# Peptides against a protein of PDB entry 6O8C: the designs that were tried, part 78

Target 1, 262 residues: chain A of PDB entry 6O8C
Amino acid sequence: VGLRYEKISLPKIHPRYDLDGDASMAKAVTGVVCYACRTASTLLLYQELMRKGVRWLVELVKDDYNETVHKKTEVVITLDFCIRNIEKTVKVYEKLMKVNLEAAELGEISDIHTKLLRLSSSQGTIESSLQDISSRLSPGGLLADTWAHQEGTHPRDRNVEKLQVLLNCITEIYYQFKKDKAERRLAYNEEQIHKFDKQKLYYHATKAMSHFSEECVRKYEAFKDKSEEWMRKMLHLRKQLLSLTNQCFDIEEEVSKYQDYT

## One batch from the design tools (peptide; made by RFdiffusion4, then SolubleMPNN)

Design b2_p16_2_s2 (from b2_p16_2, 5 letters changed)
Fold by OpenDDE base, seed 5:
Structure b2_p16_2_s2 (fold): chain B 262 residues (1-262), chain A 16 residues (1-16)
Amino acid sequence: as target 1 above (262 residues)
Amino acid sequence: SLEEENKEWEEELLEE
């Protein structure tokens, strides 16, 4: 999962004054930093798309949660109603038992009552699980999406633009070195300027590569790792919600078997 | 502004 990019490195910059070599080196540096700019842009785009996906998934899971809560509530109402009716029936049969009537029926109804109470207890467990899920999804919870806004690179960081500025400086020096190469030999002053420009090229290139590595690649990788971890947890959470929903359906089905006695 | 930030960045590079 994630974007694949090629590892880039600067070519070796030789201190020796060589018009042909310096032009070739400058061309290579321009290419590398250009690749860094494009890659940084691509990595940023990927992260922005992932952030949209994260927001979408959060809303989806919240909808799943609300649906589960609704189903749980429905089942609780049905179950409580059934329990109340069975309890009324038990009281009636207890009165009849005083005259030695309906002993077998009372036993059956009492057993049903016991089963319903067990089902009611299971609802308490479901409620606790739903509360746990809610807490995890809440702001500050373990599955909050705040990390998506904190981790990685953002358009506001202007990393691509910063790299582009450096690329422009490098490109200008490269074009000058092409001209210098065409001259075959430079006067003393022009030679000194060439040497200074070569030093500037080195600084710009180094700054570009460090910025790319530390502010683009490293942060992207951190975002990627965090997103993978979070996604795994969210998928697991969805499975938990599905399980709870199924438990509610199972309870509802079981209760329906006893509705004839209510 | 974005343009101002870029200019500041360029100025920093020119001072180096």
Scores: peptide ipSAE 0.022, ipTM 0.611, DockQ to the pose 0.032; fails the geometry check
Fold by OpenDDE base, seed 4:
Structure b2_p16_2_s2 (fold): chain B 262 residues (1-262), chain A 16 residues (1-16)
Amino acid sequence: as target 1 above (262 residues)
Amino acid sequence: SLEEENKEWEEELLEE
């Protein structure tokens, strides 16, 4: 879930010279661009926090992976030990049969051996799955976090600062227009300056809004979408790891049933 | 510095 922000638009700028209208317009523009600055800052902060979260989650999943590998290794050792012991038992009984000892137990032990070998085969599948997960988490893998460094906006882009510069210019013109309004009537030269400043205001405002939309909002949305997709995949991977862990526990439990024969 | 970057940005605005 990303940040919610309101859609903003510039007020209509009328070409007509009107001191009251121009002051009001300038005030509105100042407000809009001010909101853009604040929003850009908030969006940037969100992305930076998310990047930290992504890094944290990667490390967490790596830890989960390592724990699963460790558990798998323990189960393999236990299983191999059990298999070796059963094989020894089978050999002993086979020798006894050569001496005309009828032991119905040989069949049971042989069946256990067969079951254990099947379990051993399943460990190979778990290993393959773990290798797949490792490959996905590796640098350049499908779940690499490189996108988090590429997508979105970054402090180095200086978007907030750039918008602030434009806001400062706009604010200055607004204050002048407020003064002009108070004068009620301007001399010819002052009127011309006012008209030029109005054009500048429009230029700065449009540049600010364009920059905000294209460099802040659009990139943020791309980052948000990518992050959501990546998060879903990571959560799925964690579930896969949990499933593999549970499979290891299931195998361990089954092997434990045969430990009495070892 | 931030000030230098802002100045550069302002200069770019003036050139346009």
Scores: peptide ipSAE 0.023, ipTM 0.623, DockQ to the pose 0.033
Fold by OpenDDE base, seed 2:
Structure b2_p16_2_s2 (fold): chain B 262 residues (1-262), chain A 16 residues (1-16)
Amino acid sequence: as target 1 above (262 residues)
Amino acid sequence: SLEEENKEWEEELLEE
């Protein structure tokens, strides 16, 4: 999962004054920095989309959690009701035993009571698991989405705009070098300007590439890695919730078998 | 503004 991009590097800038070579070099540099701008923009858009997805998934999982809690609560109520009814029945039979009635029926009811109590005990484990999940989803929890706002690149960083400024400067120099090439020969003063502009072009290009690599690509990769890790954990959590839900249904089904005794 | 920031960025580039 993630965007693929090509690794780019600046062409070699030869120090020798060569109108044809300089024009070609400038064209290549323009292309590279242009690619950097576009790539930075694409990477930013991807991250923004992912941030939206993260927020969406958090809400989805919270909904799943709430549904599971609701189901658990329903089962607890039903189970408690059954336990209370069975306990009443046990008491009645115990009283009857005092007047020499057969113990066989009491034994069966007592066994049911024991089974229900075991089921009730399992609800404690489910509750503990839900609490753990809740803590993980809570602010400051292990699955908090704060990283999505912190990691990566953001529109507020203005990386694309910064690169665009540099690209504009480079492009202007390129166009001048194209004109210089067409002249085939420059006057001394024009030659000196050309040489100076070549240095400027190098400076701008280097700054652009450094900014792109350090502030765009590196941060994007960090964001990507973090997002993948977080996503795996979230999916696992959803599976846990589903498992807990299924356990609740299983308990409910088992309790239903004892309804004839209540 | 973004334009002002860009100008500052350009000025920084010119000063270096």
Scores: peptide ipSAE 0.023, ipTM 0.617, DockQ to the pose 0.034
Fold by OpenDDE base, seed 1:
Structure b2_p16_2_s2 (fold): chain B 262 residues (1-262), chain A 16 residues (1-16)
Amino acid sequence: as target 1 above (262 residues)
Amino acid sequence: SLEEENKEWEEELLEE
């Protein structure tokens, strides 16, 4: 789940010289760009936290994988041991049958042997599934976390700092416009300065909004979408691992029923 | 440094 933010836009800037209107406009612009700065910071923080979470989850899933592999190995050893013991028993009974002894029990032991061999065959499927999972988690695999370092915004981009510089410029002009408003009327030279500052304000504001939209919001959204997709796949993978683990337990339980025959 | 980068950014803004 990503962070929600409000879509922001700059207020309309009228070209007309109006000390009251210009002060009000400048105040509004300052507020909007201030919001952009804060939002950019929040979006960056979210992404950094998510990157940490991604790394954590990767390690967790790797641990789950290793545990599953360990369990599978244990079951294989146990199953193979049981099969070998049953095979020895079968051979003994076959010899006895040649002399017409204990023929009735051979069928039961042979059936057990057949069942164990079927269980052994299922291990191949589990192994192939584990190999698939391993390949997906490997570097360059479908579930690699390289995207987390590439997508989105990073502290090194200095987006918040860049926006803050623009905000500072805008704020300075706003404070001047407050003073200008208080004067009610400016001398010719001061009026010209006011007009130039208004133009500067516009350029700073538009630059800030463009930077915010293109370098912060857009990249964040791309990161968010990719992270959600990746997270869904990782959760599914964990379920697959759990399923494989359970299959191993089921096989182990089944094998335990036949240990008395060995 | 961050300060140098910010200064460069400010200078860029002044040149525009």
Scores: peptide ipSAE 0.022, ipTM 0.613, DockQ to the pose 0.033

Design b2_p16_2_s3 (from b2_p16_2, 7 letters changed)
Fold by OpenDDE base, seed 2:
Order: C-alpha cells, then sequence, then structure tokens
Structure b2_p16_2_s3 (fold): chain B 262 residues (1-262), chain A 16 residues (1-16)
C-alpha cells in the first residue's frame, strides 16, 4: 500500500521581537524540519527497496514466461507426434477398407483425428497469448519497468542532504536563540542580529518545507501510484501465464487418452 | 539598511 507519514507544517512565526517566543518558535521549526529530513530519507529508502522488488518481480515473471513457453513447445511436439501416428493409422485402415474390412474402426480413428486437430488449433490461441505477454514484458512494452527509474526520488537528487543543510542552519539559529533567551536582554546590535537571524530562519524553513513537499512527498506519491498500478498489471499477467500453463497441461492430458491408438 | 529590511519583513509577515 505504501509508507505512511504525518503531514507537517511550520509553526506560525510572529514578526514581533520576543526572545522567549523566538526561542520556542525556533525549537519547533527545528523539530519540523528534522522530521522532514527523516521522512525524506525513509521515503527514499522505501522507493529504493521497491525498485529492487520491481526488478525481482520482472525476472520472476520472465522465468514463468519461459517455463510456459517450454511447456507449450513440449505439448506441441507431443500433439504433432500423435497426429502423425493417427494419420498413418487412418491410411492403413483406408487401405484395408479397399479389401472389404470393417468400417467401424475407421470411424473411431477418424473421430480421434478430428479431435486432435481441434486441439492443435487451440495451440494457436495459446501462442497468440504468449506473444502478447512477451510484447508487454519486452523493453518498451506496457509492463516495462522504466517508470521505476524515472518516477519518484533518487539518491542522486540529494534531497536528504539538501534538507540536512537547511536543518543545520536552522539548528544553529535555534541554539543562538536559546542563548539570547538566557541573556533576557540584548544590546541593540545583538538585537538586530537576532532579528536578521530570525529572517534567515524563516527563509531556510520555508525553503525546506517547499523542497520537502514538492520534491520529496509529491514525487513519492507519484511513484507509489505508478508502482501500485504496475504491480496489479504484473500480477494479472502472472495469472494469465498460469492459465496458459494449465491449458497446456489439459491438452497434454487429453492427448494421453489416445496413446493406445498410436 | 538592516532596520529598513527588518521593518519590511515585519510588515510582510503581518500581512500573512
Amino acid sequence: as target 1 above (262 residues)
Amino acid sequence: ELEEQNKKWEEEELKK
């Protein structure tokens, strides 16, 4: 289903100079951006794990496909062999009929031949289905995993590192605001620095939250949605392969009934 | 200049 995370928002930043309030605000901002960093990291990890899972599933389904193709080929060979043997038998009986032998046995063999030909025709449908599956699994097909490399966030984007830099700046200001609070009163120059730092804190915080929302969360959600859709399609395809395999077994079983005539 | 910037910032924040 996907990773759950809590929605975060920045606390209200009051424009008024207040050493106690500013320290408290800075603490809260630090906490929020810290959470954003951790969440971004977790979301990235999840996506990386999912990408590995996608690759694994692709290989698994390809193996299933190959096994199905192999089974289909085996059945075709067996069926063709049986058809050839029955055809030989029919020819023998036709020759015997010319010598006034019983027609009843020929009728039975002819019916078997007709049934085998029908089974052979069904192989065409299986083949078409396998070809469709192959096309879907092929590079550029509908079930290609290219989306997994394109969608979402990647380590190369360095989103976590970017957020961490902003967090470091915010944390530094927070620690300064704690010191300022402890002084109870600042000199004019120190007060101006405090106000300036408060502006910087706001800038860093808003940048962090914007980056988190737009570059981490949104992209993650897009990745999640695509992964879910793709996964459903892959599971359906796997079910189709299983169905085709079973059809091959059914044909093989049916052919085995006529072995006494071969 | 810093004071002017601070005032401008305060005004902008009050409008939010």
Scores: peptide ipSAE 0.020, ipTM 0.597, DockQ to the pose 0.852; fails the geometry check
Fold by OpenDDE base, seed 1:
Structure b2_p16_2_s3 (fold): chain B 262 residues (1-262), chain A 16 residues (1-16)
Amino acid sequence: as target 1 above (262 residues)
Amino acid sequence: ELEEQNKKWEEEELKK
């Protein structure tokens, strides 16, 4: 879930010279561009926080992976030990059967051996799954976090600062238009300056809005989409790791039932 | 117990 922002647009700028209208328009423009500056800053902050979160989650999942690998290794060792012991037992009973004809007990032990071998075969599947997960988490893998550094906006882009400069220019013109309004009527030279300033205000405002839309909002949306997709995949991967861990525990429990036969 | 039985069997087989 990303930050919600309102769609903003510049007010209509009338070409007619009107001191009251121009002051009001300039005020409205100042407000819109001010909102853009604040929004750009907030969007940037959000992305920076998300990047930190991404790095944190990667480390967490790597820890989960390592724990699962450790558990798998433990189970493999235990299972192999149990298999070896059962095989020794089978050999003993085969020798004894030649003497005492105890076929029933040998059958039971043989069945246990078969079950253990089946459990051992399942370890290969777990290993393959872990290798797949490792590959996905590796640099260049499907779950690499390189996108977090490439997508979106960054402090180095200086987008907020650029917008702030434009806002300052617009604000200055707005304050002048307030003064002009208070004069009610301007001399010819001052009127011409006012008209030129109005054009400058329009230029700055348009530049600010274009920059905001193209360099801030659009890139943010791209970052947001990528982050959501990546997050879903990472959460799914964590569930897979948990499933593999549980499978290891299940195998360990089954093996424990047969340890008494060793 | 099984290991002990196996040892006894091995000892008997070695005597043959």
Scores: peptide ipSAE 0.000, ipTM 0.281, DockQ to the pose 0.002
Fold by OpenDDE base, seed 4:
Structure b2_p16_2_s3 (fold): chain B 262 residues (1-262), chain A 16 residues (1-16)
Amino acid sequence: as target 1 above (262 residues)
Amino acid sequence: ELEEQNKKWEEEELKK
């Protein structure tokens, strides 16, 4: 789960003045920072897509919840109606028993009544479960998606752009070092500039790598971890909703068996 | 149907 990226590190930068070595080093640094830019962009895109997915999933689960609640309500109404009818029947038979011997029939109806009452009692458990789910999905609940907006990297952070600026600076120095290499020997002043540029390159590279690691990778990993955890919980919740829905259907089916007695 | 039967029964019992 999540994007895999290669761990990158800067090449060793030697303090020694070497036109060939410095050009090679600069090329390598350019490559590394370029990779960082691309990786940062990819990580950002992934997170943005995941955020969309999270929002979608939340809406889906809310819909599932509403459907379950609706079904539960329907079953409660049906069950209550059935119970009331059976209770009336029981009363009739109780009166009849005073006049006629219908004890066996009364017993059967009473048993049905008892079963229906048990089914009705189970509705309380379903209701409590639904309330729990609702609370978890509510704003500020345990399954709120607020983390998706807070965690990770965002386009507004402009991490890719910042890295790109540094990459541009590094690339410029690399091109200069390539030219310097072609000259084979530099005048004193040019040599000093080269040395200074090498320091700049190091500075830019270090800054880029630090930014990449601290602001891109670390935050991405945090986002990924939270996303995975949240996703597992959401999937579990969906399973719970499905279970509750099935329970409602089971109750409805059971009640339908007794409707013929009403 | 049961309600109708019950009503008939109640009417018969009231006639007694």
Scores: peptide ipSAE 0.000, ipTM 0.279, DockQ to the pose 0.002; fails the geometry check
Fold by OpenDDE base, seed 5:
Structure b2_p16_2_s3 (fold): chain B 262 residues (1-262), chain A 16 residues (1-16)
Amino acid sequence: as target 1 above (262 residues)
Amino acid sequence: ELEEQNKKWEEEELKK
């Protein structure tokens, strides 16, 4: 998942003086660097949108977490209340058993008590899981969104603007080469200027391509990879929260079956 | 390869 862009490369630049060839080459270079500018802008926009999405998802998952914690707390209260009531009932039946009464009923109630205690023990596991999730979402945790602010390219980097400056220089030389082409032959001084401009074109183009590759594409790819990894982990965590919520509901349902005995 | 070609080009243009 990510933006598709075409790999770009500079055309072959021939050292030989050729007005037609140089104009064509300059046109091609202009096109390539123009594409780089547009691509850099698109990549930046994508990253900014993804950052917004990341922030949104973090808040969503935090809400899910809080809901799960709330449900867990509710179930713990209900379960503890049920256990206390059953324990009172057990004590009453134990007194009755001293006179050899209600032995069968005591056995049933005792079994319920044992089951409830097992359920209570399982709450400890749920709590541990919730604590783990909380730690992962906390600042500095494994699922913190700090990477989204660090990785990739940002508007403050001014990469598009830097590329645009180079593109402007290249375009100016291209237009001059187009004029030179219209001239069948240049005077010696004009020819020397053309050669120097060709060198300048090369330097600007190389600088643009290096900047695009190293500061735009590479950083974007790093951001993309990190975002995909993080997204998978977040989705998994969300499923885990749902599972924990369902476990709480299951426990609540089971406890409700025993409330009639209290 | 491109860098090497570019270096060669620069050298050739400097000789002119």
Scores: peptide ipSAE 0.019, ipTM 0.558, DockQ to the pose 0.120; fails the geometry check

Design b2_p16_2_s4 (from b2_p16_2, 5 letters changed)
Fold by OpenDDE base, seed 4:
Structure b2_p16_2_s4 (fold): chain B 262 residues (1-262), chain A 16 residues (1-16)
Amino acid sequence: as target 1 above (262 residues)
Amino acid sequence: SLEEENEEWEKEELEE
């Protein structure tokens, strides 16, 4: 998902002196560069908004992570408590078996103990997964948002302002060419000025288009691509966290079945 | 002037 913009190109500039043609050309150039300015501004705004969104999402995922860690910790405490109680019960029954035959009950309690230990082992896997997620979200991690500050265009680049300066110069020449056209014929000196201004127009226009393409569009596309990739990874990460949370709930539910023995 | 602003921009670009 990204902003769509139209591909723009400069009109063909003819070297021949033609007041009507030059005015028309200048008008077209003005339009193209004006579009570039507006587009650059829009692309910049989009990126700034996306950066805010990225920061927001990072915080959201961190909150999800912390919640999952908290839930995991609660389950571990509950599970450990249950295990300790079952172990005490096992010891009591082992002592009783020396005096009375309580083998069936001991077997049941031992089976519960074994199941609880298996659940405890699964907590280790969850912990490892959480550690991995934490490492990925940490500074310098694979899912760090540092790219959002590096990629794309930024207000500090002053691209819109730079393009606006060029647009102003081009617009001024365009207005002069409109006047020249209205005169129908120029004196020699004015004709020479017109020709010189046409060269300036070309220079400004090419500079504007180059800057727009290389510093605005290209960087925007890079930002967009990186953003999409990162976003997919972050969404996947959230799903992983949800899965881990659900695993914790499942373990908690399973442990609750044995609380009557504690 | 617009020309001065453009010149300033060109200087900045050369410094980068």
Scores: peptide ipSAE 0.018, ipTM 0.580, DockQ to the pose 0.036
Fold by OpenDDE base, seed 3:
Structure b2_p16_2_s4 (fold): chain B 262 residues (1-262), chain A 16 residues (1-16)
Amino acid sequence: as target 1 above (262 residues)
Amino acid sequence: SLEEENEEWEKEELEE
């Protein structure tokens, strides 16, 4: 979901010299380019905010990752400890079996040992998943945030300022056309100036609209699309981390059932 | 001036 903006176009410019029509046209052009300036500023602001959000989310996910790794490590330590204790117990019971004692208990403990080893093997899958996530989050990975600095428009591009310069030129001509309209009739030299200014106005307006469309809107849309895709992937990754964490808890719970034998 | 700024912009665009 991005910012909605209205599609704007320049009014038709009539080639005929008409002081009333030219003033009205100039007013309309000023309005359109003014809207473009404001819109460009808003689009830039949105992108800057999104870049901040991206950085924030990256840090959040990194924290989640670290917590998951920590939990996994804890479970591995606990599991290994339990396995070692069970192995010691098995050895003791094997010695007792030489005197035909505790055969049933030995079988039970041996089964527990087998189950613990299976749990230990599952940790390898979790580790592999964590490594994959780490690689995706690493610089140059599939979920790197470098695109956020490359795509879209940036304050350094000075797009808003450039548009503002053009708007100022257009506005100046508009004000002159208002004055010209008030005169009702211009002298020959003034009429020629008016005609030249009309051409300049058209030139500036066209330049502004082209710049707005190509350098502001197009780049914004590209940024928006990339940001949405990236965001979906990051949220999915976060869910994966949660799943891995839950798997660690499940293993820990199962191991706790066997701690009474250690 | 506004004209000078516009001229500078035009030069930059032509160099790109």
Scores: peptide ipSAE 0.017, ipTM 0.574, DockQ to the pose 0.039
Fold by OpenDDE base, seed 1:
Structure b2_p16_2_s4 (fold): chain B 262 residues (1-262), chain A 16 residues (1-16)
Amino acid sequence: as target 1 above (262 residues)
Amino acid sequence: SLEEENEEWEKEELEE
């Protein structure tokens, strides 16, 4: 889920000298660039919060992984112990079978042994899956968070501050144009200054909009897209870990049924 | 001045 912002564009700037029109235009430009500044700030804040969230989620998933590994290890130990005990029992009954005693019991125990060995074999698959997950979470892995530091905008870029400087320049010209409008007519020298200021305003506004679009919006969109993709993968990974944990519990439960024979 | 700050910004952009 990303922030929604409105697509903004500069109003048309007419080359004609018009004190009323120029004041109105300058007001509109000021509004647009002001919006750009605020939006840039909001987009930056969003990205910073997302970076914190990414770091948090990485740690959470690592914890989940460790818990799953722990559970798997516990089950392996329990299963191995059970297998060893059943094997001892099988040997005892095999000796008895040689003396033609208790033949029916040997079949049942052998079946249990076979089932336990199958469960043990499944542990290899779980281990492989955990190794894959570990690889994906490792530095340089598919789920590494390096992108979060590289993509998007950062406070060090000072994009908001740069836009604010331009906004201040534009605002100053706007206030002057309000004064000029109030005078209704300017002397020749003041008229020339007004025309030059109008050019400056256009320059600053264009620069601001270009900077906003290229350095703020575009980079934000790239960050957003990558974050969404990464988030989906991380959520899927958590589901995989949960599945593996459940498999461990299932094996543990199955093993518990045979503990009475050990 | 604001103009000076803008000029400094432009210089930084040119140096990159």
Scores: peptide ipSAE 0.017, ipTM 0.572, DockQ to the pose 0.038
Fold by OpenDDE base, seed 5:
Structure b2_p16_2_s4 (fold): chain B 262 residues (1-262), chain A 16 residues (1-16)
Amino acid sequence: as target 1 above (262 residues)
Amino acid sequence: SLEEENEEWEKEELEE
């Protein structure tokens, strides 16, 4: 998961004055920093798309949660109604037993009552699990999506624009070095300017590479790692919700077997 | 200008 990018490094910059070598070096540096700009833009776009995906998934899981809660509530109402009816039936049979000694029928109804009470206890466990899930999805919870807004790079950071400024400076020096190469030999003053520009090139290039590595790549990797971890947890949560839903259906099915007695 | 943009970027970096 994640975008693949090539590891980039600056070419070796030799301190020696060499018009041909300096032009070639400047061309290579321009290429590397250009790649950094494009890569930074791509990494930013990827993160923005992932943030949209995260928001979408959160809403999906919230919908799943609400559906599960609704189903649970329905089952609780049905179960409670069934329990109340069975309890009324038990009372009637107890009165009849005093008159006709119908002990066998009372025993059967009492067993059903006991089973229903066990099912009711299971609903308490489901409720506790749903509350746990709700707490995890709540703001400040373990599965909150706040990390998606904090981790990684953002358009507001203007990383691509910053790199582009440096690239423009580097490109300007490269074009000058191309001209210098064409001159074959520079006068003393022009040679000194060339040497100074070479130092500027080095400064801009190192600044660009540092910014790219520390502010773009590193933060992207952190975002990627966090997103993968969060995604695994969210998928597990969805499975848990499905399990709880199935438990509700199972309870409903069991209760339906006893509705004939109510 | 490129110089102004570079100065602005350097200023932002110093403020961070």
Scores: peptide ipSAE 0.018, ipTM 0.580, DockQ to the pose 0.036

